# Designs tried in a protein design run: peptides against a protein of PDB entry 5EG6. Part 55

Target 1, 151 residues: chain A of PDB entry 5EG6
Amino acid sequence: RLRSQTVSTRYLHVEGGNFHASSQQWGAFYIHLLDDDESEGEEFTVRDGYIHYGQTVKLVCSVTGMALPRLIIRKVDKQTALLDADDPVSQLHKCAFYLKDTERMYLCLSQERIIQFQATPCPKEQNKEMINDGASWTIISTDKAEYTFYE

## One batch from the design tools (peptide; made by RFdiffusion4, then SolubleMPNN)

Design b1_p18_7_s2 (from b1_p18_7, 12 letters changed)
Fold by OpenDDE base, seed 2:
Structure b1_p18_7_s2 (fold): chain B 151 residues (1-151), chain A 18 residues (1-18)
Amino acid sequence: as target 1 above (151 residues)
Amino acid sequence: MKKKIKAKKPKEPLEIGE
């Protein structure tokens, strides 16, 4: 499951055909690793291997099959997304989901809604973008979720 | 060998907001 850092009890969920945030319910997701050049679509090819920060992923709800647009998973340092981190994704670290091919738009929790939030460039550090707490997520593995953390 | 996955788009696109 994915939990926002804004409110620790808020989880990414799918209901009524849309993504939202719930304090009581959460969705289990497949995190699929994609090639960097994989096109957006309801059909996509996934690859094996450990997911690293900076790579392109697809989040698919295990129950409904609903998917978010292609995302680049990025490591979070406090309220900043790291643009050049490339180590393996860890449940011990916060992450952000950059909507691929956008102007710094990130998957964000706003109240009970899931929105796109535009990050602000970090003036002093080019390898960082400032995000809000709602754009910071924690990944928690479940028995219902599948992650491409292996070959 | 790569695996092909099929998924569904949500009814509404993600809104842009604050």
Scores: peptide ipSAE 0.469, ipTM 0.901, DockQ to the pose 0.845
Fold by OpenDDE base, seed 5:
Structure b1_p18_7_s2 (fold): chain B 151 residues (1-151), chain A 18 residues (1-18)
Amino acid sequence: as target 1 above (151 residues)
Amino acid sequence: MKKKIKAKKPKEPLEIGE
């Protein structure tokens, strides 16, 4: 399960006041959970808890404090983003970041650039949108946590 | 628990890919 915490992702970095792609290292970000009705802005209210697909999140660079626009984290199935998935986010699976209040725009890696890429609706599946490989992200939690397991 | 966060807006908006 993923919660509001520090995470790392490949390729996503901030330089010169903008987001860009870098293969040199994994970027460190804090992923914040927002209420669905939280407005866009440089100041926002966050909440604790486990993040579920379909929820609104903010990615903030741990170094610069730069933030992407509000995103909806969505579950990925093959080359499609699922629009109605609401289970807890799993680090075992890739995810997609829909730019909230856009026409199917997703956070996307293209060469050395971070862009928004428009997904294509699935003709026969209303609950899916087709995304490219660059719009599928892997997130790894970096917060140190201790777990107790019982047999 | 809720908390107020301050974060910076990028210098330029994300470009739209073709």
Scores: peptide ipSAE 0.545, ipTM 0.928, DockQ to the pose 0.852
Fold by OpenDDE base, seed 3:
Structure b1_p18_7_s2 (fold): chain B 151 residues (1-151), chain A 18 residues (1-18)
Amino acid sequence: as target 1 above (151 residues)
Amino acid sequence: MKKKIKAKKPKEPLEIGE
């Protein structure tokens, strides 16, 4: 499940064919690792391996099969998204989801809505972009999460 | 090995906000 850093009780959820934020319910999501050159589509090829920051991922609702556009998962330091972090994704760290091929658009919680928020370049640090707290997420493993083992 | 996944696109695109 994905939890907003802005409001601890707000969770990413799918209802009626759309993504929204719920304080009552949360959805379990598959985080699929994609190749950097994988094109957008409802059918995509996934790869095995540990997910690292900077890699392209697909978030798919485990119940509905609904998916967000391709995202780049980025590490968060306070209110900045790190552009060059490449260590393994950790549940202990906040993360941001950059919408791939956009101008600094990030998955963001705004009240009960899921929107894309445009980050601001950090003038002091070229490797960082300033995001709001709504664009900072916490990943929490759930019992509904399934792990696939590859040869 | 490679695995193909099928998913569904949301009815509406994500709103640009703030």
Scores: peptide ipSAE 0.443, ipTM 0.898, DockQ to the pose 0.866
Fold by OpenDDE base, seed 1:
Structure b1_p18_7_s2 (fold): chain B 151 residues (1-151), chain A 18 residues (1-18)
Amino acid sequence: as target 1 above (151 residues)
Amino acid sequence: MKKKIKAKKPKEPLEIGE
């Protein structure tokens, strides 16, 4: 089970004030669980607990304090994101990060860039939408580290 | 428990691409 904690994501890195891809490094991030009604902003309230698919999360770089927009963590089945999965997040499964309040935009690794990728609806499966491999992420829990923020 | 967190926005928004 995954809960609010420090995690490593392959290739996701922060440098120069932006997110980018690093083939050599695992980025260290804190994944925060938010209430569904928590607004976007640099200041936000988090809660403890086990993270479930479909919940809103914030990824914050453990070193720089840089954060991605609010994300909904979704379960991945093959090359599709499941829209209605709500079981606890398992580190055994890949996940996708839907950018909240967008039209099917997902956090995506494209070559050396971190981008938004628009998923395609599944015509015959309303509970799924098609993503590419770059939008499938593996997150691994790391040893709890102190949150450091450097300007 | 709930906690207030401060995090910084990146310089640029995430680009849209394929």
Scores: peptide ipSAE 0.524, ipTM 0.923, DockQ to the pose 0.887

Design b1_p18_7_s3 (from b1_p18_7, 9 letters changed)
Fold by OpenDDE base, seed 1:
Structure b1_p18_7_s3 (fold): chain B 151 residues (1-151), chain A 18 residues (1-18)
Amino acid sequence: as target 1 above (151 residues)
Amino acid sequence: MKRTLKAKKPKSPLEIGE
């Protein structure tokens, strides 16, 4: 199970004050659990505990302290994000990061860029949204908050 | 336990891609 802790993910990196893609590295980030009613801002309140799909999280670069906007971590089934999954996050599964309070925008890797990608509604399955492979992320826990993994 | 943290906002917002 995943808790609020330091994690690493492929490609996500901070350079020049912005997020970008690094194909050769696993970036180190803190993943923080937020309350659902926590407001967006540079100052925010976090809680300890195990993270479940559907919960609001903050990803903060361990090196620079740069943070992405509030995200909802969602379970991925093939090329779909599940909207109603609420089980504990498993590091064995890919996940998607929905940008909270957007119209189906997800954190996405596109070549050398980190972008927002709009998911497509799934009319026949209202509990799912169609995403691309770039919006599917693999995260692993790490105790090396300042350590960068190279591939 | 709860605690308040501070994190920096990136210089530019995430771009919207196709």
Scores: peptide ipSAE 0.520, ipTM 0.923, DockQ to the pose 0.927
Fold by OpenDDE base, seed 2:
Structure b1_p18_7_s3 (fold): chain B 151 residues (1-151), chain A 18 residues (1-18)
Amino acid sequence: as target 1 above (151 residues)
Amino acid sequence: MKRTLKAKKPKSPLEIGE
């Protein structure tokens, strides 16, 4: 499950055919690893392996089968997304989901809505982008995951 | 190992927030 840092009690969920944030319900998601050159679509090829920051992933709701656009999972340091981190994804660290091929758009919680939020470049740190707390997520592995996070 | 999967797009695209 995915939890935003804006509201620690809210989780990514699918309701009525759309993604939203719920304080009571959470969706279990498959986080599929994609090749960097994988195109966007409802049909996509996934690979096995440990997910590292910087890699392209596809989030698919285990219940509804709904998927978000291709994302790049990035490590978060405070309120910044790290652009060059490439270590294995860990449940101990916050992450951000960059919408691939966008102008610094990140998956973000706004109230109960899931939106795109544009990150701001860090003036003095080219390898970082400033995000809001709503764009910072924690991942909790479930039995429905096809991946393993490093702890 | 690679495999092809299918998923559904949400009814509405993600909004761009300010």
Scores: peptide ipSAE 0.503, ipTM 0.918, DockQ to the pose 0.941
Fold by OpenDDE base, seed 3:
Structure b1_p18_7_s3 (fold): chain B 151 residues (1-151), chain A 18 residues (1-18)
Amino acid sequence: as target 1 above (151 residues)
Amino acid sequence: MKRTLKAKKPKSPLEIGE
């Protein structure tokens, strides 16, 4: 499951054919690993393996089968998205979801709505982008065997 | 191992926030 870091009680879920945020319910999502050259579509090819930051992923609701556009999962450090992090995704670290092939658009929680929010370039650090607090997420695996905790 | 999957597109595109 995915939880907003800004509002720890808000969870990503799908209802009415759209993505929403709920303080009462959460959905379980598959995080599928895609090849970097995989095209956007309702039909896509996934690869098994450990997910690393910087890789392209598909978030698919386990109940409805609804999916977000292709995302790049990025590591978060103090309200900044790291553009060059490539270590394995960890439940101990916050993450952000960059909408692939956009101008710095990130998956963001705004109240109970799921939106895309444009990150601001970090002038002094080319490898970082400043994100909205609502764009910081925590991943909680429903299967503990899927991810090992990394410090 | 690679697999081909199918998923549904949301009814509405994600809103752009400002």
Scores: peptide ipSAE 0.450, ipTM 0.907, DockQ to the pose 0.927
Fold by OpenDDE base, seed 4:
Structure b1_p18_7_s3 (fold): chain B 151 residues (1-151), chain A 18 residues (1-18)
Amino acid sequence: as target 1 above (151 residues)
Amino acid sequence: MKRTLKAKKPKSPLEIGE
């Protein structure tokens, strides 16, 4: 299971005050758990605990201190993001980062850029949104002492 | 436990892609 901690992900990087893609490095970020009613800002309140899908999180670059807007971490099923999953986040699965309070915008890798990609609704499945491969992320804990496989 | 933290906002917003 994933909790509020330092994590790493491929491609996501900060340079020159902006997020961009780096194929040669795994970026180090701290993932913070926010309350659902936490407002957007450079100053924010976080809480400890295990992260569940559907919860609001903040990703902060460990090197620069740069943060992405508030995100909702969502479970990925093939090429879709699940809207109603609420189980603990598993490092064994890819995840998607929905930009909170947007029209289906997700954090996405496109060539050398980090963008927001608009997902499309699934007509037959109201609990899913269609995303592309660039919007599917692999995150791993950088705390090897607390990391456990299959949890 | 709750804590108040500070982080930096990127100089540019994320681009909207197609």
Scores: peptide ipSAE 0.551, ipTM 0.931, DockQ to the pose 0.903

Design b1_p18_7_s4 (from b1_p18_7, 8 letters changed)
Fold by OpenDDE base, seed 5:
Structure b1_p18_7_s4 (fold): chain B 151 residues (1-151), chain A 18 residues (1-18)
Amino acid sequence: as target 1 above (151 residues)
Amino acid sequence: MSRTLKAKKPKEPLAVGE
């Protein structure tokens, strides 16, 4: 299980007031759980609790305080993001970050850039969207004693 | 519990990839 806390991920970094990719160091971020009805802004209310897929989160750089727009964390199955998964987030599996209130835009690594990339609908499965490898992320809690792995 | 935080938005929005 994942809760609102400090996490680390590779390739996500903040420099010069913008997000960019870096393979040299793992970036440290706060992941905050938001209410589904929380509006976008530089001021926001966070809640305690364990994070489930489908919930709204805010990623904030622990060093600069720079934040990404509101994201919905989604479960990844192979090369697809699951739209209706709602189980607790497992750190054993990759996840995708949907930019909330966009047309299938996901946080994506492209070369040395952090971009938003549009997922493709799955024709035969309405509950899935096809994403590329750059849109699949691995996050690690900095507090090993407070998270649980799921098979 | 809940609390209000303040963060900064990036200077530029995330670019859309092709």
Scores: peptide ipSAE 0.520, ipTM 0.918, DockQ to the pose 0.893
Fold by OpenDDE base, seed 1:
Structure b1_p18_7_s4 (fold): chain B 151 residues (1-151), chain A 18 residues (1-18)
Amino acid sequence: as target 1 above (151 residues)
Amino acid sequence: MSRTLKAKKPKEPLAVGE
């Protein structure tokens, strides 16, 4: 299970005031749980607890304090993001970060860049959206004491 | 418990791409 905590993810870094990709080391971020009705802004209220798929989160760079826009963390199944998954986030699974209030835009790695990638609807599966591999992220808690195994 | 935090906004918004 994942809680609001510091996490490590590959490729995601901040340099020069912007997010970019770096393959050399894993980046350190804090993932915060937000209320669903929390507004976008540089000031935001966070809550404690276990993070579930479908919830709104904020990723903040532990080094620079730079934050991405509000994200909805979604479960990934192969090359699809699941829209209705609501179980606790598992570090054993890849996840996708939907940019909240966008038209199916997801946080995506494209070579050396961090971009928005527009997912494609699944006509036969309304609860899924097609994403690419660059939009699938692996996150690992940096605090081993807070790591809770969850299948 | 809840608390209010402050974080910095990136200089540029995330670009849209394929």
Scores: peptide ipSAE 0.552, ipTM 0.928, DockQ to the pose 0.886
Fold by OpenDDE base, seed 2:
Structure b1_p18_7_s4 (fold): chain B 151 residues (1-151), chain A 18 residues (1-18)
Amino acid sequence: as target 1 above (151 residues)
Amino acid sequence: MSRTLKAKKPKEPLAVGE
């Protein structure tokens, strides 16, 4: 289970006032639970508690304080994002971050860049959207502000 | 329990991928 806390994910990093990809470093972020009706802004109200798929979250870099737009965390099944999953977020599974109030845009790693990538609707499964590998993220809880990954 | 936080907005918005 995942609660509002500090998490780490590979590649996602902040440098020079922007998000970018780093192959050597795991970025550490605060993941905050927001109300579904919380508006976008540099100021936002957060709630304590366990995070479920389908809920709105705010990712804030623990080092720089830089934040991504509001995201909906979604469960991933193979190369698809599940739209109706609402169970507690599991660190054992990959997840996708839907940019809230967009047309199927997801947080995505593309080479050295962090971008938004438009998912494709699944023809036979209305509860799924097709995402690429770069839009599938692994997150782990951490108490470290910075983490360097060595292979 | 709720609290209000502040976070910095990136210099540039996320680019749309092709």
Scores: peptide ipSAE 0.522, ipTM 0.918, DockQ to the pose 0.941
Fold by OpenDDE base, seed 3:
Structure b1_p18_7_s4 (fold): chain B 151 residues (1-151), chain A 18 residues (1-18)
Amino acid sequence: as target 1 above (151 residues)
Amino acid sequence: MSRTLKAKKPKEPLAVGE
């Protein structure tokens, strides 16, 4: 299980008031759990608890305090994002960050840039969206006491 | 518990890529 806590992710970095990609550094971020009806803004209410796929989260840089827009964390299966997965987030699996209230836009690494990439619907699987490798992220908890491995 | 936090927005929105 993953609680609202500080996490590390590869490539994602903040510099000059914007998000950029860094191949040399792991960014440190706090992942906050939000209510599904929480509005976008610089001020937001966070909840304590374990994070599940499908829930709304805020990623805030632990160094600068810079935050991404509201994201929905989704489970990744191969090169697809699962739309209906709701199990607890596992560090053993890659995840995708859907930009909430967009047309299938996902947080994506493209060369040295952090962008939003539009996923393609899966014609045969309505519960999946096709993403590229740059939209698949690995999250590592910085506090192992707050994590439990799943078998 | 619930808490209200404040975080900074990026200077520019994320660009749309292909």
Scores: peptide ipSAE 0.527, ipTM 0.921, DockQ to the pose 0.892

Design b1_p18_8_s1 (from b1_p18_8, 9 letters changed)
Fold by OpenDDE base, seed 4:
Structure b1_p18_8_s1 (fold): chain B 151 residues (1-151), chain A 18 residues (1-18)
Amino acid sequence: as target 1 above (151 residues)
Amino acid sequence: MKSGEVVPFLPKKIFKAK
């Protein structure tokens, strides 16, 4: 696989709780695939290829260049995030973004803010964690993003 | 979806609101 290096113009920390999100900023992101052992930082080495659930990714705002911490993209089944899914990520699938190296913290939209939402373990299903609707994201076409987004 | 692509993401609650 080919590798490239991306330098973030700004590192956005979510450890402090929440930050304001705009329609313009969250309208489009670069999603970069990382190695599982890639360290956190403003500079990171990107892998080429198709992204699969369970892999580590970096989200970079296409407008501002601001990057979030390393995330694991996980498949969503109903109201749960799957911990062991590894099929290719595609549009029309729901996904959740686990903040890497946290205690079940997921990227969540609450009102106009992006927050960390702590998922609850599923006692009967160890491969699942319960999330809320704000932590469930849908990958859509650009057309839908432009015309379906409702503030 | 490939690494490096520009993709939009919407929460489920926003996607339902058409």
Scores: peptide ipSAE 0.201, ipTM 0.608, DockQ to the pose 0.028
Fold by OpenDDE base, seed 3:
Structure b1_p18_8_s1 (fold): chain B 151 residues (1-151), chain A 18 residues (1-18)
Amino acid sequence: as target 1 above (151 residues)
Amino acid sequence: MKSGEVVPFLPKKIFKAK
């Protein structure tokens, strides 16, 4: 059975597509795995385990404790977000953060601010969405050993 | 990456896809 923990959350409010926190303020963050059916709330249950693409996550600022809305972490191939990738998240892979229950809105870095950017559907490939460079991220870890997965 | 793990560095401009 999967272990879970209840976590208190303080939401970052979005105004005009912008988050109040800048990328500089988020020098480090926690990434928490949620169940796919977990609802938004001040408190939620966090699952233990390795994070895979396609899963729902919460990003929590390590300094302020504030959190973004629920995100789906998606794998990136070139300038497209993959909608059906489900392999384990790796530092060597690019990723995008889809804001759950939105119309293709992704977390984007623009002018040192975190904003929402609307992806464009890929006409020829229904399992892909076109994103800009600001919506493509490479997660950096100082401990590469954490990316060794056992299946 | 594991749930609850601290990511020591938020991806900055230099870590964006090119």
Scores: peptide ipSAE 0.154, ipTM 0.595, DockQ to the pose 0.029
Fold by OpenDDE base, seed 2:
Structure b1_p18_8_s1 (fold): chain B 151 residues (1-151), chain A 18 residues (1-18)
Amino acid sequence: as target 1 above (151 residues)
Amino acid sequence: MKSGEVVPFLPKKIFKAK
């Protein structure tokens, strides 16, 4: 049978030393631009400038200082991640976070946990790979947090 | 957005059963 569905918003946050998702709690993160050749580590060199899709970034919790592994921020188009988009990252637009040096693994919301989801290559378009809804995120700044966004 | 910018949250809309 067709079941009634509701829309719920989930937020990335850190709790108990781990990254989680919550409907009620959220965390503030720094998004740091890195060089493409920056190595993985607890310490890293941050670049200045505007962040573009396809670039390497670090997400760091502003409260705990915990960081995710190096990510490539990618533009999202209807449940697909674009591999060659390089325009400036647009707030309120969907994005995906590819875990660098993995086989198409993306940050993904599963239940209340943050996991890795393996994207599937798009057979018809080499510049795209298919992600699930859980791997699609929206970045909002403090001044735009009150605004409504669309997926 | 700029490097080093603070992002208060990364919201995601998901569908769940009522």
Scores: peptide ipSAE 0.206, ipTM 0.610, DockQ to the pose 0.026
Fold by OpenDDE base, seed 5:
Structure b1_p18_8_s1 (fold): chain B 151 residues (1-151), chain A 18 residues (1-18)
Amino acid sequence: as target 1 above (151 residues)
Amino acid sequence: MKSGEVVPFLPKKIFKAK
């Protein structure tokens, strides 16, 4: 049977010490570039410069200070994450956030929750991992935030 | 984008059942 569904935009935000998705609220996050050898922790050293795919980043809520574990930002090609892309991150393109030191776990939106989704290896393409739509994100700059919200 | 930039949100279009 068919059921009524609607398409809505959801935003990543922090509430009650947890990461959630909301149709009404968003968090302002700092995206910090880290050294590849930076250890996990609440305290970390931030690097300056342009962020490239394949680099390690921290997402930190500007209000609460809550942070996700270390992530590797990866380029997305259709329904796959690219493992070897190293060009500068484009805010107009989709990206994926690999949780560093995990078995292909990616930051994923499921319903209204932020979860980890395990990507599947591409048997014939070693440089790619298959992700779902929930693990594909678009980074929106502040000048594009209003447009996206009202889209 | 640069390190330290503010990302206001990570938008995601989802289907919500009514």
Scores: peptide ipSAE 0.194, ipTM 0.604, DockQ to the pose 0.026; fails the geometry check

Design b1_p18_8_s2 (from b1_p18_8, 9 letters changed)
Fold by OpenDDE base, seed 1:
Structure b1_p18_8_s2 (fold): chain B 151 residues (1-151), chain A 18 residues (1-18)
Amino acid sequence: as target 1 above (151 residues)
Amino acid sequence: MKSGEVKPFKPKKIYKAK
């Protein structure tokens, strides 16, 4: 007999200066497009335009201003991150956030925590990496009609 | 999706032992 499990839904939010997952609360985040050569830092130059998979982005909490390190947004197919997809990001598709300059580390949900998960290379497909379910995200529009423009 | 847009990040189904 298999062990019993509980399935729950979690949302990304910021609390106590940290990124967390909540079953009841959720945060809205700015998704800022960066240049590929933009350096890591709390200050960064934001590009205009539509975000494509493969591009570098910053996720910033709209309320607290807390930000994650630079990420590359990647398209997800089943349980794999696509390394070479470059079409416009769609809310209809799952995505993954690769932590830039890491060894295949992705933004991942584990219980109530946001952690890094190391993807496994696909032996026969160099353009794919295997991720877990926690590293697959869905982005939807919020009721907050706010946009950020930077110099 | 445009740069600078505000988006919520949803949803995750997580599994844990009872």
Scores: peptide ipSAE 0.047, ipTM 0.599, DockQ to the pose 0.024; fails the geometry check
Fold by OpenDDE base, seed 3:
Structure b1_p18_8_s2 (fold): chain B 151 residues (1-151), chain A 18 residues (1-18)
Amino acid sequence: as target 1 above (151 residues)
Amino acid sequence: MKSGEVKPFKPKKIYKAK
């Protein structure tokens, strides 16, 4: 289970006040749990407790304080983001970050850049959206000294 | 997989979390 805490996201890094992609550096971020009705802003109210898929979060660099817009953390099943999963977030499982109030836009790694990628609806499964590999992330605790990702 | 729309991210500075 993952609580509102400091985590590391694979290949996400902040350098010089900007979000970058890195194959070697893992940025440390606060993942803040928000209420579903929390508005976008420079100030926000943080909820305590365990983070579940489908909940709204703020991803904030622990060093610079730079943040992304409000995100909904979603569970990933292979190449799809699940829209209705609500179990506790697992650090061992892939996840996706949906940009809240967008048309299926997800936080995505493309080459050395962080971009928005628009997911494609699944024709046969209304509770899923198709994402690319770059939009699939792995979150780990920052207290881990060593991590090897295996696909 | 189908290709999707791509856009750059614009990060924001957080001033207070409570």
Scores: peptide ipSAE 0.027, ipTM 0.503, DockQ to the pose 0.234
Fold by OpenDDE base, seed 4:
Structure b1_p18_8_s2 (fold): chain B 151 residues (1-151), chain A 18 residues (1-18)
Amino acid sequence: as target 1 above (151 residues)
Amino acid sequence: MKSGEVKPFKPKKIYKAK
């Protein structure tokens, strides 16, 4: 049996109250900074200011208002998430979203689904966790709202 | 980035077996 593999472009999108991967539609999200001690809930208190790696954030769909659970935004170095980075978030770098209070679970794009991916500890580097490309995100500026799909 | 900003997320390349 022969098997072929194709590569599709997917966007994070909210539809029908669910987060999913779309080949045609993309969503824009508010990134809200929270206090580190903010509890999980439908309502939350947001902070003003520049977001730094290691801080707690909420991603909220700009259209539907649907939100993901509390996330810690982490800097990505190659295929690893950095656990101790605290510099300002840069749009030039990839980032990862750790689901707060989980066992190394990260927001991950897997085919048509948004899932939690469990990172693997780095034995020789305690300040890093190994993630896959699906768990690595790029936050781009608002002037780049148009994308081209390639099959 | 500043808190409260609207940001798009760049698309991902997903492998699909056919």
Scores: peptide ipSAE 0.235, ipTM 0.716, DockQ to the pose 0.025
Fold by OpenDDE base, seed 5:
Structure b1_p18_8_s2 (fold): chain B 151 residues (1-151), chain A 18 residues (1-18)
Amino acid sequence: as target 1 above (151 residues)
Amino acid sequence: MKSGEVKPFKPKKIYKAK
């Protein structure tokens, strides 16, 4: 028995006290830069500055104030997350969110749920981990500001 | 991007049942 399928775009959203994916609503999130030694908690100290890959961040829903655990934002190359990239985060590149202090767990979309997905090590490339499509995210700015970075 | 910016997040296109 076959059912028809539809291709759709889903966005990270908070509803009913849970993180999930929505095809109709955009969740707007504050991205807060943290110190590498910042502890987990409901309250945290925010750092100023531009976010770079490899740094620790908090995602906080702008409406509900609900937050995910501490994440390390990582650069994505094809189907892999880069472990050693440290350049400024660019909206032109996809990214992955590693759950800090876990065994290669990444923020991942599965149907309408936000889950953790365990990345697979790359034996031949120790600076990379293999992720699935659901763990690769695009960040879209809600403002009109454009940023230029110099390497 | 700067710390504190408000942004939406989206994955790649996905398939769902009708």
Scores: peptide ipSAE 0.038, ipTM 0.570, DockQ to the pose 0.025

